# Ledger of designs, part 2: peptides against a protein of PDB entry 7K3S

Target 1, 60 residues: chain A of PDB entry 7K3S
Amino acid sequence: MEELSGKPLSYAEKEKLKEKLAFLKKEYSRTLARLQRAKRAEKAKNSKKAIEDGVPQPEA

## One batch from the design tools (peptide; aimed at target 1 Y28)

Design b1_p8_7 (made by RFdiffusion4)
Pose (drawn by RFdiffusion4):
Order: C-alpha cells, then sequence, then structure tokens
Structure b1_p8_7 (pose): chain A 60 residues (1-60), chain P 8 residues (1-8)
C-alpha cells in the first residue's frame, strides 16, 4: 500500500523525510487540483472525469 | 519536476 522511501536514515532524518515531504507532496497536488478544477468548471461546465480526493480538510 | 526533487 505505502512505499518504504528512506532506508539508511536515522530516527530524526526519517521522521522529517516522511512527514515534511509527504505534507508538501499532498498540498502540492492538493491546491493545484482544487484551483485547476475550479478554473475549468467555472469557464464552462464540462464533464469531469477523475480525482483521487476523498476526505476534505476545510480548504478554500 | 518538484515531485522528482522531493523523491531524490
Amino acid sequence: as target 1 above (60 residues)
Amino acid sequence: EFLEELEK
């Protein structure tokens, strides 16, 4: 399910690698998706296809 | 590009 990224990292290095870079990867693809979808749908109501979003964290 | 930099 998950991917084990970071074998030779100590406790703190690994802690920072998972938590920081995952938060950043999420919010990168997250904010990009929110605004890109709002952009295409508002200019013209088009048939949407796919998005992996599910649980929203009150974000606007 | 940004995601590849995070993976590196």

Design b1_p8_7_s1 (made by RFdiffusion4, then SolubleMPNN; from b1_p8_7 with E1K)
Fold by OpenDDE base, seed 5:
Structure b1_p8_7_s1 (fold): chain B 60 residues (1-60), chain A 8 residues (1-8)
Amino acid sequence: as target 1 above (60 residues)
Amino acid sequence: KFLEELEK
């Protein structure tokens, strides 16, 4: 078992990792919000088509 | 450096 007891991270290294993590979380949240909006828009297009085609949609 | 590389 290699001891992953690497040298304790300096204060500066910890702050740099926090900055990296905050950036990645922000970009993840932005991407997730775009994906969720796209899925809702697709569902709304499909429901409009099904109403126009006279097919009863089950309310979710 | 790292953030600037991820924003390109």
Scores: peptide ipSAE 0.088, ipTM 0.732, DockQ to the pose 0.156
OpenDDE base, seeds 1, 2, 3, 4: peptide ipSAE 0.086, 0.085, 0.087, 0.088; ipTM 0.731, 0.729, 0.733, 0.730

Design b1_p8_7_s2 (made by RFdiffusion4, then SolubleMPNN; from b1_p8_7 with E5K E7K)
Fold by OpenDDE base, seed 1:
Structure b1_p8_7_s2 (fold): chain B 60 residues (1-60), chain A 8 residues (1-8)
Amino acid sequence: as target 1 above (60 residues)
Amino acid sequence: EFLEKLKK
């Protein structure tokens, strides 16, 4: 393990990295929630198609 | 934008 022996990050640099990380975590959570909604919507569409293909149309 | 404002 090469310790990247860079200068120790200042307090300000650490807080800036924490802010970046908090932003990325928020955007990740938002994207994950969108993906979960999309998967539920896809399942609902597939279930609707399976009902449409499985109902014998009443011959008029 | 936000990440660029954080790079200044």
Scores: peptide ipSAE 0.096, ipTM 0.738, DockQ to the pose 0.128
OpenDDE base, seeds 2, 3, 4, 5: peptide ipSAE 0.091, 0.095, 0.092, 0.093; ipTM 0.733, 0.736, 0.734, 0.732

Design b1_p8_7_s3 (made by RFdiffusion4, then SolubleMPNN; from b1_p8_7 with E1D)
Fold by OpenDDE base, seed 5:
Structure b1_p8_7_s3 (fold): chain B 60 residues (1-60), chain A 8 residues (1-8)
Amino acid sequence: as target 1 above (60 residues)
Amino acid sequence: DFLEELEK
């Protein structure tokens, strides 16, 4: 077993890593929310097209 | 700082 004998991180290094992790989690959540919104918008466009193709618009 | 580089 290679002891990952990395020097113990200082308190300041641990806090900096927590901040990095919090930032990355926030940006991940933001990106995921954008992706979910895009997928919902695509489904809504496809549903509108299916309704428009299914209703004969009375062209006058 | 790495945070400042990620926030740009």
Scores: peptide ipSAE 0.117, ipTM 0.755, DockQ to the pose 0.113
OpenDDE base, seeds 1, 2, 3, 4: peptide ipSAE 0.110, 0.112, 0.115, 0.111; ipTM 0.747, 0.747, 0.752, 0.744

Design b1_p8_7_s4 (made by RFdiffusion4, then SolubleMPNN; from b1_p8_7 with E7L)
Fold by OpenDDE base, seed 3:
Structure b1_p8_7_s4 (fold): chain B 60 residues (1-60), chain A 8 residues (1-8)
Amino acid sequence: as target 1 above (60 residues)
Amino acid sequence: EFLEELLK
């Protein structure tokens, strides 16, 4: 068992790590929200195409 | 840039 007895992170290193994790969590949440919006927009486009292909355009 | 600055 290699003791990962690395020196305990200083208070400053722990706070820097928390800031890094908070930033990563924020960017993950933004990316997830973008992906969810993109999937909803794709579903809405596919639903509009299915309606447009099913309505005979009135020849004027 | 911001991630690299945060990783220093």
Scores: peptide ipSAE 0.091, ipTM 0.746, DockQ to the pose 0.154
OpenDDE base, seeds 1, 2, 4, 5: peptide ipSAE 0.090, 0.087, 0.088, 0.090; ipTM 0.743, 0.739, 0.740, 0.742

Design b1_p8_8 (made by RFdiffusion4)
Pose (drawn by RFdiffusion4):
Structure b1_p8_8 (pose): chain A 60 residues (1-60), chain P 8 residues (1-8)
Amino acid sequence: as target 1 above (60 residues)
Amino acid sequence: PPPPFVPP
Protein backbone atom coordinates (compact mmCIF):
# COMPACT_ATOMS: atom_id res chain seq x y z
CA MET A 1 0.00 0.00 0.00
CA GLU A 2 2.48 2.64 1.22
CA GLU A 3 6.02 3.02 -0.13
CA LEU A 4 9.00 2.72 2.27
CA SER A 5 10.94 5.88 1.22
CA GLY A 6 14.05 6.50 3.44
CA LYS A 7 16.05 3.44 4.62
CA PRO A 8 19.34 4.99 6.12
CA LEU A 9 17.62 7.79 8.03
CA SER A 10 17.66 8.16 11.82
CA TYR A 11 14.53 8.80 13.96
CA ALA A 12 14.34 12.59 13.39
CA GLU A 13 15.50 12.61 9.74
CA LYS A 14 12.86 9.95 8.89
CA GLU A 15 10.22 11.75 10.96
CA LYS A 16 10.81 14.97 9.00
CA LEU A 17 11.08 13.18 5.60
CA LYS A 18 7.71 11.39 5.85
CA GLU A 19 5.60 14.07 7.58
CA LYS A 20 6.91 17.23 5.93
CA LEU A 21 7.41 16.03 2.34
CA ALA A 22 4.07 14.05 2.41
CA PHE A 23 2.17 17.18 3.62
CA LEU A 24 3.86 19.22 0.90
CA LYS A 25 3.25 16.51 -1.88
CA LYS A 26 -0.46 16.31 -0.75
CA GLU A 27 -1.11 20.08 -0.65
CA TYR A 28 0.80 20.50 -3.97
CA SER A 29 -1.44 18.10 -5.91
CA ARG A 30 -4.39 19.15 -3.67
CA THR A 31 -4.49 22.94 -4.22
CA LEU A 32 -3.50 22.41 -7.88
CA ALA A 33 -6.52 20.05 -8.28
CA ARG A 34 -9.10 22.25 -6.47
CA LEU A 35 -8.25 25.31 -8.59
CA GLN A 36 -7.70 23.45 -11.90
CA ARG A 37 -11.15 21.72 -11.59
CA ALA A 38 -12.83 25.06 -10.59
CA LYS A 39 -11.20 26.72 -13.61
CA ARG A 40 -12.37 24.23 -16.27
CA ALA A 41 -15.87 23.75 -14.83
CA GLU A 42 -16.60 27.51 -14.49
CA LYS A 43 -15.47 28.53 -18.01
CA ALA A 44 -17.69 25.84 -19.53
CA LYS A 45 -19.58 22.96 -17.84
CA ASN A 46 -17.55 19.98 -19.14
CA SER A 47 -17.88 16.24 -18.40
CA LYS A 48 -15.40 15.57 -15.55
CA LYS A 49 -13.53 12.21 -15.57
CA ALA A 50 -11.33 11.23 -12.56
CA ILE A 51 -9.95 12.55 -9.23
CA GLU A 52 -8.43 10.58 -6.26
CA ASP A 53 -9.83 13.10 -3.74
CA GLY A 54 -12.19 11.69 -1.13
CA VAL A 55 -12.09 13.07 2.45
CA PRO A 56 -12.22 16.94 2.31
CA GLN A 57 -10.46 19.04 5.01
CA PRO A 58 -12.51 22.39 4.80
CA GLU A 59 -10.37 23.88 2.06
CA ALA A 60 -11.25 26.87 -0.21
CA PRO P 1 0.08 19.23 -17.40
CA PRO P 2 2.14 20.29 -14.45
CA PRO P 3 5.26 18.38 -13.35
CA PRO P 4 5.07 15.92 -10.42
CA PHE P 5 6.37 16.91 -6.92
CA VAL P 6 10.09 16.33 -6.52
CA PRO P 7 11.63 16.08 -2.98
CA PRO P 8 15.29 17.07 -2.42

Design b1_p8_8_s1 (made by RFdiffusion4, then SolubleMPNN; from b1_p8_8 with P1K)
Fold by OpenDDE base, seed 3:
Structure b1_p8_8_s1 (fold): chain B 60 residues (1-60), chain A 8 residues (1-8)
Amino acid sequence: as target 1 above (60 residues)
Amino acid sequence: KPPPFVPP
C-alpha cells in the first residue's frame, strides 16, 4: 500500500488553494452564465424562425 | 520558490 505520505500542507498553502478554488468557482459561474445566455439567445432565434415559418402570409 | 499565484 503506497502511503500517500505527502508532507502536510502548511496553513499558507491551504489558503492559497482556497483562493485558487474561489477563483475557479467565479470563472465557472461566469462561463455558466455565458452558456445559459447563449442557449436562451439560440432558443429565441429558433422560436422566431418557428413563428415566421408557421404563419403562411394570407395572400389576399 | 514557485511564482506567486496571480489570477488572470
Scores: peptide ipSAE 0.169, ipTM 0.747, DockQ to the pose 0.052
OpenDDE base, seeds 1, 2, 4, 5: peptide ipSAE 0.164, 0.165, 0.151, 0.162; ipTM 0.746, 0.745, 0.737, 0.747

Design b1_p8_8_s2 (made by RFdiffusion4, then SolubleMPNN; from b1_p8_8 with P1E)
Fold by OpenDDE base, seed 3:
Structure b1_p8_8_s2 (fold): chain B 60 residues (1-60), chain A 8 residues (1-8)
Amino acid sequence: as target 1 above (60 residues)
Amino acid sequence: EPPPFVPP
């Protein structure tokens, strides 16, 4: 069993990891919000197309 | 060794 007794991370290494994690959480949240907005926009486009395909064009 | 992650 390799002892995961790696030297305790220095204070500076821990703060750097916290900063990395905060950044990754922010980018994840931004990406998730973008994805949710895109999915809502696709649903709104698909609902408009379903209405347009369901309206009989008045024959001229 | 993985390259040092630089936050943007």
Scores: peptide ipSAE 0.177, ipTM 0.776, DockQ to the pose 0.067
OpenDDE base, seeds 1, 2, 4, 5: peptide ipSAE 0.167, 0.167, 0.155, 0.166; ipTM 0.767, 0.766, 0.762, 0.765

Design b1_p8_8_s3 (made by RFdiffusion4, then SolubleMPNN; from b1_p8_8 with P1E P4E)
Fold by OpenDDE base, seed 3:
Structure b1_p8_8_s3 (fold): chain B 60 residues (1-60), chain A 8 residues (1-8)
Amino acid sequence: as target 1 above (60 residues)
Amino acid sequence: EPPEFVPP
């Protein structure tokens, strides 16, 4: 058993790691929401383009 | 020492 030969993290170090983790979780969730929105917008654009390419423009 | 991460 390798002794986890790390000094126990101080209370302050643990709180700082919790803040880092909370920030990273928030930024992850924000980025995921952006990605999901972008994928929905891309699908909506592709669906519009498929309708536009399938409507014969009435010759003027 | 690695730069201390400051949360924004």
Scores: peptide ipSAE 0.181, ipTM 0.773, DockQ to the pose 0.062
OpenDDE base, seeds 1, 2, 4, 5: peptide ipSAE 0.169, 0.162, 0.158, 0.162; ipTM 0.764, 0.762, 0.760, 0.762

## One batch from the design tools (peptide; aimed at target 1 K45)

Design b1_p9_1_s1 (made by RFdiffusion4, then SolubleMPNN; its pose is not in this set)
Fold by OpenDDE base, seed 5:
Structure b1_p9_1_s1 (fold): chain B 60 residues (1-60), chain A 9 residues (1-9)
Amino acid sequence: as target 1 above (60 residues)
Amino acid sequence: DELEKELEE
């Protein structure tokens, strides 16, 4: 096993990686919330279409 | 944002 003996990250490099990780977690949470909203909106649209297509229009 | 630029580099 080649130990990936990468040089120990400096304090500054570790803080930069923590900031990057915090940013990515925020963007992930934002994207997930948008996706969940979009899926709810799509289901609501599809349910309306399924009701409209499944109700025989009363002949006038 | 500076952090957004540093993620694209």
Scores: peptide ipSAE 0.085, ipTM 0.766, DockQ to the pose 0.015
OpenDDE base, seeds 1, 2, 3, 4: peptide ipSAE 0.084, 0.084, 0.078, 0.078; ipTM 0.762, 0.758, 0.748, 0.756

Design b1_p9_1_s2 (made by RFdiffusion4, then SolubleMPNN; its pose is not in this set)
Fold by OpenDDE base, seed 5:
Formats: structure tokens, C-alpha cells, sequence
Structure b1_p9_1_s2 (fold): chain B 60 residues (1-60), chain A 9 residues (1-9)
């Protein structure tokens, strides 16, 4: 059993780690929202192509 | 990233 020989974190160090974790969670949520928007935009492009390829262009 | 650097100072 490797003793986790980390000195006990001070109160200030624990609060700093909580702030870092809160920031990382916020950036993760923003990145996830961008990814979900990109996937929706790709699906919408594929649906538009399926509609445009399924409507007979009026012969001029 | 810049906000993380401000948290390391």
C-alpha cells in the first residue's frame, strides 16, 4: 500500500482545487454544448439534402 | 486557459 504521502491540503489549497474543478466543469459543459450543436447541424444538412434530392426540380 | 493561469498565481 503506497502511503499517499501527500501533506494534508490546507483549507486555502482545498478551496483553490474546488475553483479549478468548477472552472473545468464549466469549460467541459461549453465544449459538450458545441459538440451537440455540431451534431444537430450535421443532421440538419443531411435532412436538407434528402429533401432537395427527393423533390423533382421543375424542368424549365 | 487564462483563467486557469490566474488560479495558479
Amino acid sequence: as target 1 above (60 residues)
Amino acid sequence: EEELKKLEE
Scores: peptide ipSAE 0.090, ipTM 0.775, DockQ to the pose 0.013
OpenDDE base, seeds 1, 2, 3, 4: peptide ipSAE 0.086, 0.087, 0.084, 0.086; ipTM 0.769, 0.770, 0.767, 0.770

Design b1_p9_1_s3 (made by RFdiffusion4, then SolubleMPNN; its pose is not in this set)
Fold by OpenDDE base, seed 5:
Structure b1_p9_1_s3 (fold): chain B 60 residues (1-60), chain A 9 residues (1-9)
Amino acid sequence: as target 1 above (60 residues)
Amino acid sequence: DEELEELEA
């Protein structure tokens, strides 16, 4: 058992960690939204192609 | 990334 006997973080160190976590959460959410948009755009491209090729789309 | 780097300095 490594006792994580980390010295108690100062108020300033805690606020700095909260700011880092808020930034990382914001960038994660932005990246996730971009990824989800890209996946929807790819699905929409494939659906258009399959309609043009006369293949019945499975209803979502 | 720049804002994270500023927070690490």
Scores: peptide ipSAE 0.090, ipTM 0.770, DockQ to the pose 0.014
OpenDDE base, seeds 1, 2, 3, 4: peptide ipSAE 0.085, 0.082, 0.089, 0.088; ipTM 0.765, 0.758, 0.768, 0.767

Design b1_p9_1_s4 (made by RFdiffusion4, then SolubleMPNN; its pose is not in this set)
Fold by OpenDDE base, seed 5:
Structure b1_p9_1_s4 (fold): chain B 60 residues (1-60), chain A 9 residues (1-9)
Amino acid sequence: as target 1 above (60 residues)
Amino acid sequence: EEEEEELEK
């Protein structure tokens, strides 16, 4: 058993870590939503280009 | 999940 050889965090330090974790979770979710939107927008651009170039889009 | 339980103690 590795004794978690850290000094016990004060209540104020624990609350500050909870606030940081909540912030990081929010920014993560925001980044994922942006990535998913970007991926959808890229597919929509590539489909328009391939229709313009006369290339058959794979329907999958 | 485990890290949230440590912050609540």
Scores: peptide ipSAE 0.056, ipTM 0.700, DockQ to the pose 0.013
OpenDDE base, seeds 1, 2, 3, 4: peptide ipSAE 0.042, 0.043, 0.043, 0.051; ipTM 0.653, 0.659, 0.668, 0.706

Design b1_p9_2 (made by RFdiffusion4)
Pose (drawn by RFdiffusion4):
Structure b1_p9_2 (pose): chain A 60 residues (1-60), chain P 9 residues (1-9)
Amino acid sequence: as target 1 above (60 residues)
Amino acid sequence: ELEEEAEEL
């Protein structure tokens, strides 16, 4: 399910690699998706296809 | 609302 990224990292290095870069990867694809979808749907109501979003964290 | 309408299309 998950991917084991970071074999030779100590406790702190690994802690920072997972938590920080995952938060950043999430919010990168997240904010980009919220605004991109709002942009296309507002200009003209088009048939949406796919998004992996599921649990929202009150974000606008 | 617009995203829900777009999903229904």

Design b1_p9_2_s1 (made by RFdiffusion4, then SolubleMPNN; from b1_p9_2, 3 letters changed)
Fold by OpenDDE base, seed 2:
Structure b1_p9_2_s1 (fold): chain B 60 residues (1-60), chain A 9 residues (1-9)
Amino acid sequence: as target 1 above (60 residues)
Amino acid sequence: DLLEEAEKL
């Protein structure tokens, strides 16, 4: 196991890295939720077109 | 500060 030859991070440096990691996890979760909503909206749009092409609208 | 730069993304 290569010992990671670096000075041990201070308590303050570790807390700052935890804050950065918490921020990154929050933005990742937000982006993932946006992507999932976009994918669902696209699927819903494609499913509505497939229903509209398959049902003759009653001529009113 | 690298946290302040990360918050701008």
Scores: peptide ipSAE 0.086, ipTM 0.733, DockQ to the pose 0.017
OpenDDE base, seeds 1, 3, 4, 5: peptide ipSAE 0.069, 0.082, 0.082, 0.085; ipTM 0.681, 0.724, 0.725, 0.724

Design b1_p9_2_s2 (made by RFdiffusion4, then SolubleMPNN; from b1_p9_2, 5 letters changed)
Fold by OpenDDE base, seed 3:
Structure b1_p9_2_s2 (fold): chain B 60 residues (1-60), chain A 9 residues (1-9)
Amino acid sequence: as target 1 above (60 residues)
Amino acid sequence: DLLKESLEL
């Protein structure tokens, strides 16, 4: 059994991991906001298509 | 890539 008693992370390694975690949380939040915008835009497009198929264009 | 640079130990 390899003792996975890895040396306790140094203060510098812990700070680097905190920075990486903060970066990942930021990128996650950006991606989530993009996904939410895309979902709203898709719903708005689908709602507009449902209205356009329901309005007879007046033949002028 | 910002992620690769951030993951570079």
Scores: peptide ipSAE 0.113, ipTM 0.772, DockQ to the pose 0.017
OpenDDE base, seeds 1, 2, 4, 5: peptide ipSAE 0.113, 0.111, 0.111, 0.113; ipTM 0.772, 0.771, 0.771, 0.772

Design b1_p9_2_s4 (made by RFdiffusion4, then SolubleMPNN; from b1_p9_2, 5 letters changed)
Fold by OpenDDE base, seed 1:
Structure b1_p9_2_s4 (fold): chain B 60 residues (1-60), chain A 9 residues (1-9)
Amino acid sequence: as target 1 above (60 residues)
Amino acid sequence: DLLEESLKL
């Protein structure tokens, strides 16, 4: 691995990278929460279909 | 885009 022996990052550059990382972690957490909600909604839809397909319609 | 703005140096 070539260590990109670039100049050591300044304090300001390190703080900017921490800010970017915090933003990405926030968006990841938001996306994960949306995905978990979507999976719960899908399970609820599949459960509703299983009930609708399993109730014998009363013959009129 | 908020991501693109956050990625600006």
Scores: peptide ipSAE 0.122, ipTM 0.769, DockQ to the pose 0.016
OpenDDE base, seeds 2, 3, 4, 5: peptide ipSAE 0.113, 0.119, 0.115, 0.115; ipTM 0.766, 0.767, 0.766, 0.765

Design b1_p9_3_s1 (made by RFdiffusion4, then SolubleMPNN; its pose is not in this set)
Fold by OpenDDE base, seed 2:
Structure b1_p9_3_s1 (fold): chain B 60 residues (1-60), chain A 9 residues (1-9)
Amino acid sequence: as target 1 above (60 residues)
Amino acid sequence: EEEERRREE
């Protein structure tokens, strides 16, 4: 384990890292919301196709 | 936060 033998970050460097972390968390949450919406839309399309094709939905 | 800023001036 390399000891974090770096100089202590200045207040300004810590604040800049907090801002970057807040931004990254926001973009992650937006991406997850988009992915969840896409998966729901895909499931809804597949369910419509399976009803149209007369294939019984696998009860899972 | 404000107290830490006042120590860097």
Scores: peptide ipSAE 0.037, ipTM 0.618, DockQ to the pose 0.000
OpenDDE base, seeds 1, 3, 4, 5: peptide ipSAE 0.031, 0.030, 0.032, 0.029; ipTM 0.591, 0.583, 0.600, 0.573

Design b1_p9_3_s2 (made by RFdiffusion4, then SolubleMPNN; its pose is not in this set)
Fold by OpenDDE base, seed 4:
Structure b1_p9_3_s2 (fold): chain B 60 residues (1-60), chain A 9 residues (1-9)
Amino acid sequence: as target 1 above (60 residues)
Amino acid sequence: EEEKEREEL
């Protein structure tokens, strides 16, 4: 088991890592919200197309 | 706890 006996991070290095983590969490949330909007828009396009083609929508 | 790490700089 390699002990991860790295030099202790300074306070300033820890704060910089906290800031980077907060930024990454924010960008993750933005990306997730974009993906969810894209999936909803795809479902809405498919439903519009099914109505236009006279195909019975699955009730669910 | 975060205040004690500020005095070690």
Scores: peptide ipSAE 0.045, ipTM 0.646, DockQ to the pose 0.000
OpenDDE base, seeds 1, 2, 3, 5: peptide ipSAE 0.041, 0.043, 0.040, 0.037; ipTM 0.634, 0.640, 0.636, 0.617

Design b1_p9_3_s3 (made by RFdiffusion4, then SolubleMPNN; its pose is not in this set)
Fold by OpenDDE base, seed 5:
Structure b1_p9_3_s3 (fold): chain B 60 residues (1-60), chain A 9 residues (1-9)
Amino acid sequence: as target 1 above (60 residues)
Amino acid sequence: EEEERRRRE
């Protein structure tokens, strides 16, 4: 077991790590929201194609 | 920072 025998982090170093963690959580949430929008847009394209292929347009 | 200053007085 390698002892993570690092010097105790100062208060300022701990706050800097909390800020970095808050930033990473925010960027994760933004990326997740983008992925969810992309998946919804893909499903909406597939449903529009299924409606267009399922309705014979009356020729004139 | 302010709490660390109070611990040194």
Scores: peptide ipSAE 0.036, ipTM 0.605, DockQ to the pose 0.000
OpenDDE base, seeds 1, 2, 3, 4: peptide ipSAE 0.028, 0.035, 0.033, 0.033; ipTM 0.569, 0.619, 0.609, 0.604

Design b1_p9_3_s4 (made by RFdiffusion4, then SolubleMPNN; its pose is not in this set)
Fold by OpenDDE base, seed 2:
Structure b1_p9_3_s4 (fold): chain B 60 residues (1-60), chain A 9 residues (1-9)
Amino acid sequence: as target 1 above (60 residues)
Amino acid sequence: EEEERKRRE
């Protein structure tokens, strides 16, 4: 384990890291919401195609 | 307020 033998971060460096972390959390949440929407849209398209093709949906 | 205190040190 490398001991965190770095100089203690200044207040300004800590605030800049908090801002970066807040930004990254926001972008992560937006990306997850987009991915979940895409997966729901894909499932809805696949269900429509399976009804059109007369293939019984595998009950999972 | 905490940011302003730290500008005076």
Scores: peptide ipSAE 0.030, ipTM 0.576, DockQ to the pose 0.000
OpenDDE base, seeds 1, 3, 4, 5: peptide ipSAE 0.028, 0.028, 0.029, 0.028; ipTM 0.578, 0.583, 0.575, 0.578

Design b1_p9_4 (made by RFdiffusion4)
Pose (drawn by RFdiffusion4):
Structure b1_p9_4 (pose): chain A 60 residues (1-60), chain P 9 residues (1-9)
Amino acid sequence: as target 1 above (60 residues)
Amino acid sequence: EEEEEKAKK
């Protein structure tokens, strides 16, 4: 399911690698998706296809 | 098709 990224990292290095870069990767694809979808749907109501979003965290 | 039309309204 998950991917084991970061073999030779100590406790703190690994802690920072997973938590920080995962938060950043999520919010990168997340904010990009919220605004990109809002942009295309508001200009013209088009048939949407796919999005991996599921649990929202009150974000606007 | 009916559901797409409803979603567009």

Design b1_p9_4_s1 (made by RFdiffusion4, then SolubleMPNN; from b1_p9_4, 8 letters changed)
Fold by OpenDDE base, seed 1:
Structure b1_p9_4_s1 (fold): chain B 60 residues (1-60), chain A 9 residues (1-9)
Amino acid sequence: as target 1 above (60 residues)
Amino acid sequence: DEKLKEELE
């Protein structure tokens, strides 16, 4: 538990870390939205193909 | 946004 005894971060260092955290949260949200869109597009492709192939969709 | 990316490298 001794690694937390570092010098207190300056105001400027704290603000820079807040900006870094805000950026990282934004990029995370963008990546998550892209992943969710990709999963929806894959499901929609599979559903369209199964309708075309005359295979009944398993009810969710 | 770009300026914050350069400051993060």
Scores: peptide ipSAE 0.078, ipTM 0.753, DockQ to the pose 0.014
OpenDDE base, seeds 2, 3, 4, 5: peptide ipSAE 0.075, 0.072, 0.072, 0.076; ipTM 0.744, 0.739, 0.742, 0.751

Design b1_p9_4_s2 (made by RFdiffusion4, then SolubleMPNN; from b1_p9_4, 6 letters changed)
Fold by OpenDDE base, seed 3:
Structure b1_p9_4_s2 (fold): chain B 60 residues (1-60), chain A 9 residues (1-9)
Amino acid sequence: as target 1 above (60 residues)
Amino acid sequence: KKKEEEELK
């Protein structure tokens, strides 16, 4: 096991890591919200097309 | 805010 014999992080280095983690969490949440919106838009497009084409909507 | 987001990328 490589001992993580790194020098203890300074207060400033810890705060910089907290800021990076907060940024990454924000970008993850933004990306997830975009993906969920795209999936909902695709479902809504397919449901509208199924109504227009006279095809029975697949029950949920 | 915009400068901080640019430094973190």
Scores: peptide ipSAE 0.030, ipTM 0.596, DockQ to the pose 0.014
OpenDDE base, seeds 1, 2, 4, 5: peptide ipSAE 0.029, 0.029, 0.029, 0.029; ipTM 0.602, 0.597, 0.595, 0.600

Design b1_p9_4_s3 (made by RFdiffusion4, then SolubleMPNN; from b1_p9_4, 6 letters changed)
Fold by OpenDDE base, seed 1:
Structure b1_p9_4_s3 (fold): chain B 60 residues (1-60), chain A 9 residues (1-9)
Amino acid sequence: as target 1 above (60 residues)
Amino acid sequence: EELERLERE
């Protein structure tokens, strides 16, 4: 049992940690949404390329 | 970064 032998955090230190945690949660959610959008855009590019490579262009 | 601002307070 590692005794967390640190002095109890003050009210101000606890509020500062809550603000840091709220910021990190916001940036995580933004990054996750960006990653999900990028993965969807990659699938859409690969499907467009597979259609273009699979249809013989009509010779004009 | 906003984290570095919060560390200086």
Scores: peptide ipSAE 0.124, ipTM 0.793, DockQ to the pose 0.012
OpenDDE base, seeds 2, 3, 4, 5: peptide ipSAE 0.121, 0.121, 0.117, 0.121; ipTM 0.792, 0.792, 0.789, 0.793

Design b1_p9_4_s4 (made by RFdiffusion4, then SolubleMPNN; from b1_p9_4, 7 letters changed)
Fold by OpenDDE base, seed 5:
Structure b1_p9_4_s4 (fold): chain B 60 residues (1-60), chain A 9 residues (1-9)
Amino acid sequence: as target 1 above (60 residues)
Amino acid sequence: DEKEKEELE
């Protein structure tokens, strides 16, 4: 068993790691929301094309 | 966002 004897993190180092983790979680959430919006917009474009190609224009 | 990232490096 290699003791992962990394020096015990100070209180300040632990708080800095919590801040880094909170920031990364926020940026992940923002990026995920952008991706989900992009996927919804793509699906909405594809569904509009399917409706426009599937309605026989009434010949006037 | 960029300033908060730089402060966290």
Scores: peptide ipSAE 0.038, ipTM 0.672, DockQ to the pose 0.013
OpenDDE base, seeds 1, 2, 3, 4: peptide ipSAE 0.037, 0.036, 0.035, 0.035; ipTM 0.667, 0.662, 0.657, 0.658

Design b1_p9_5 (made by RFdiffusion4)
Pose (drawn by RFdiffusion4):
Structure b1_p9_5 (pose): chain A 60 residues (1-60), chain P 9 residues (1-9)
Amino acid sequence: as target 1 above (60 residues)
Amino acid sequence: EEEEEKELK
């Protein structure tokens, strides 16, 4: 399910690698997706296809 | 699908 990224890292290095870079990877694809979808749907109501979003965290 | 396309237009 998950991917074990970071074998030779100590407790703190691994803590920072998972939590920080996962938050940044999520919010990168997340904010990009929120605005990209709003852009295409507002210019012209088009048939949407796919998005992996599910649980929203009150974001606008 | 046809009904949904009509609702979107």

Design b1_p9_5_s1 (made by RFdiffusion4, then SolubleMPNN; from b1_p9_5 with K6E E7K)
Fold by OpenDDE base, seed 1:
Structure b1_p9_5_s1 (fold): chain B 60 residues (1-60), chain A 9 residues (1-9)
Amino acid sequence: as target 1 above (60 residues)
Amino acid sequence: EEEEEEKLK
C-alpha cells in the first residue's frame, strides 16, 4: 500500500475538491438524463414507424 | 453554468 506521501490538504483545498466533486456529479446526472431521454425518443420513433409500417410491436 | 465551471479551475 503505497503511502500517498503528500502534504495534508488544507481545509480550503478539501472544500474546493468537494465543490469540484459536487459539480462533476451534477454534470454526470445531467448527461445521464439526456442519454436516457435520447434512448426513449429513439424507441418512440421506432415504435411509431413500426405501427405505420403495419409491423406487430413486440410486447416488451 | 459556464461561470460556475470557470470558478472551479
Scores: peptide ipSAE 0.043, ipTM 0.680, DockQ to the pose 0.014
OpenDDE base, seeds 2, 3, 4, 5: peptide ipSAE 0.028, 0.041, 0.040, 0.027; ipTM 0.576, 0.672, 0.671, 0.567

Design b1_p9_5_s2 (made by RFdiffusion4, then SolubleMPNN; from b1_p9_5, 3 letters changed)
Fold by OpenDDE base, seed 5:
Structure b1_p9_5_s2 (fold): chain B 60 residues (1-60), chain A 9 residues (1-9)
Amino acid sequence: as target 1 above (60 residues)
Amino acid sequence: KEKEEEELK
């Protein structure tokens, strides 16, 4: 059994890992918001074409 | 902001 007990992280190392995790969560949320905006913009383009082509929109 | 993001990489 490899002892996965690496040396206990210092207070400073733990704070640096918390900052990295907070940064990664923020960038994830920003990327997700961009993806959701892109999907909404694509849906809105397809919906405009469906209205122009006389196709019934699925009511929500 | 940009300097802090660079230190986190």
Scores: peptide ipSAE 0.031, ipTM 0.631, DockQ to the pose 0.013
OpenDDE base, seeds 1, 2, 3, 4: peptide ipSAE 0.031, 0.030, 0.030, 0.030; ipTM 0.630, 0.627, 0.628, 0.625

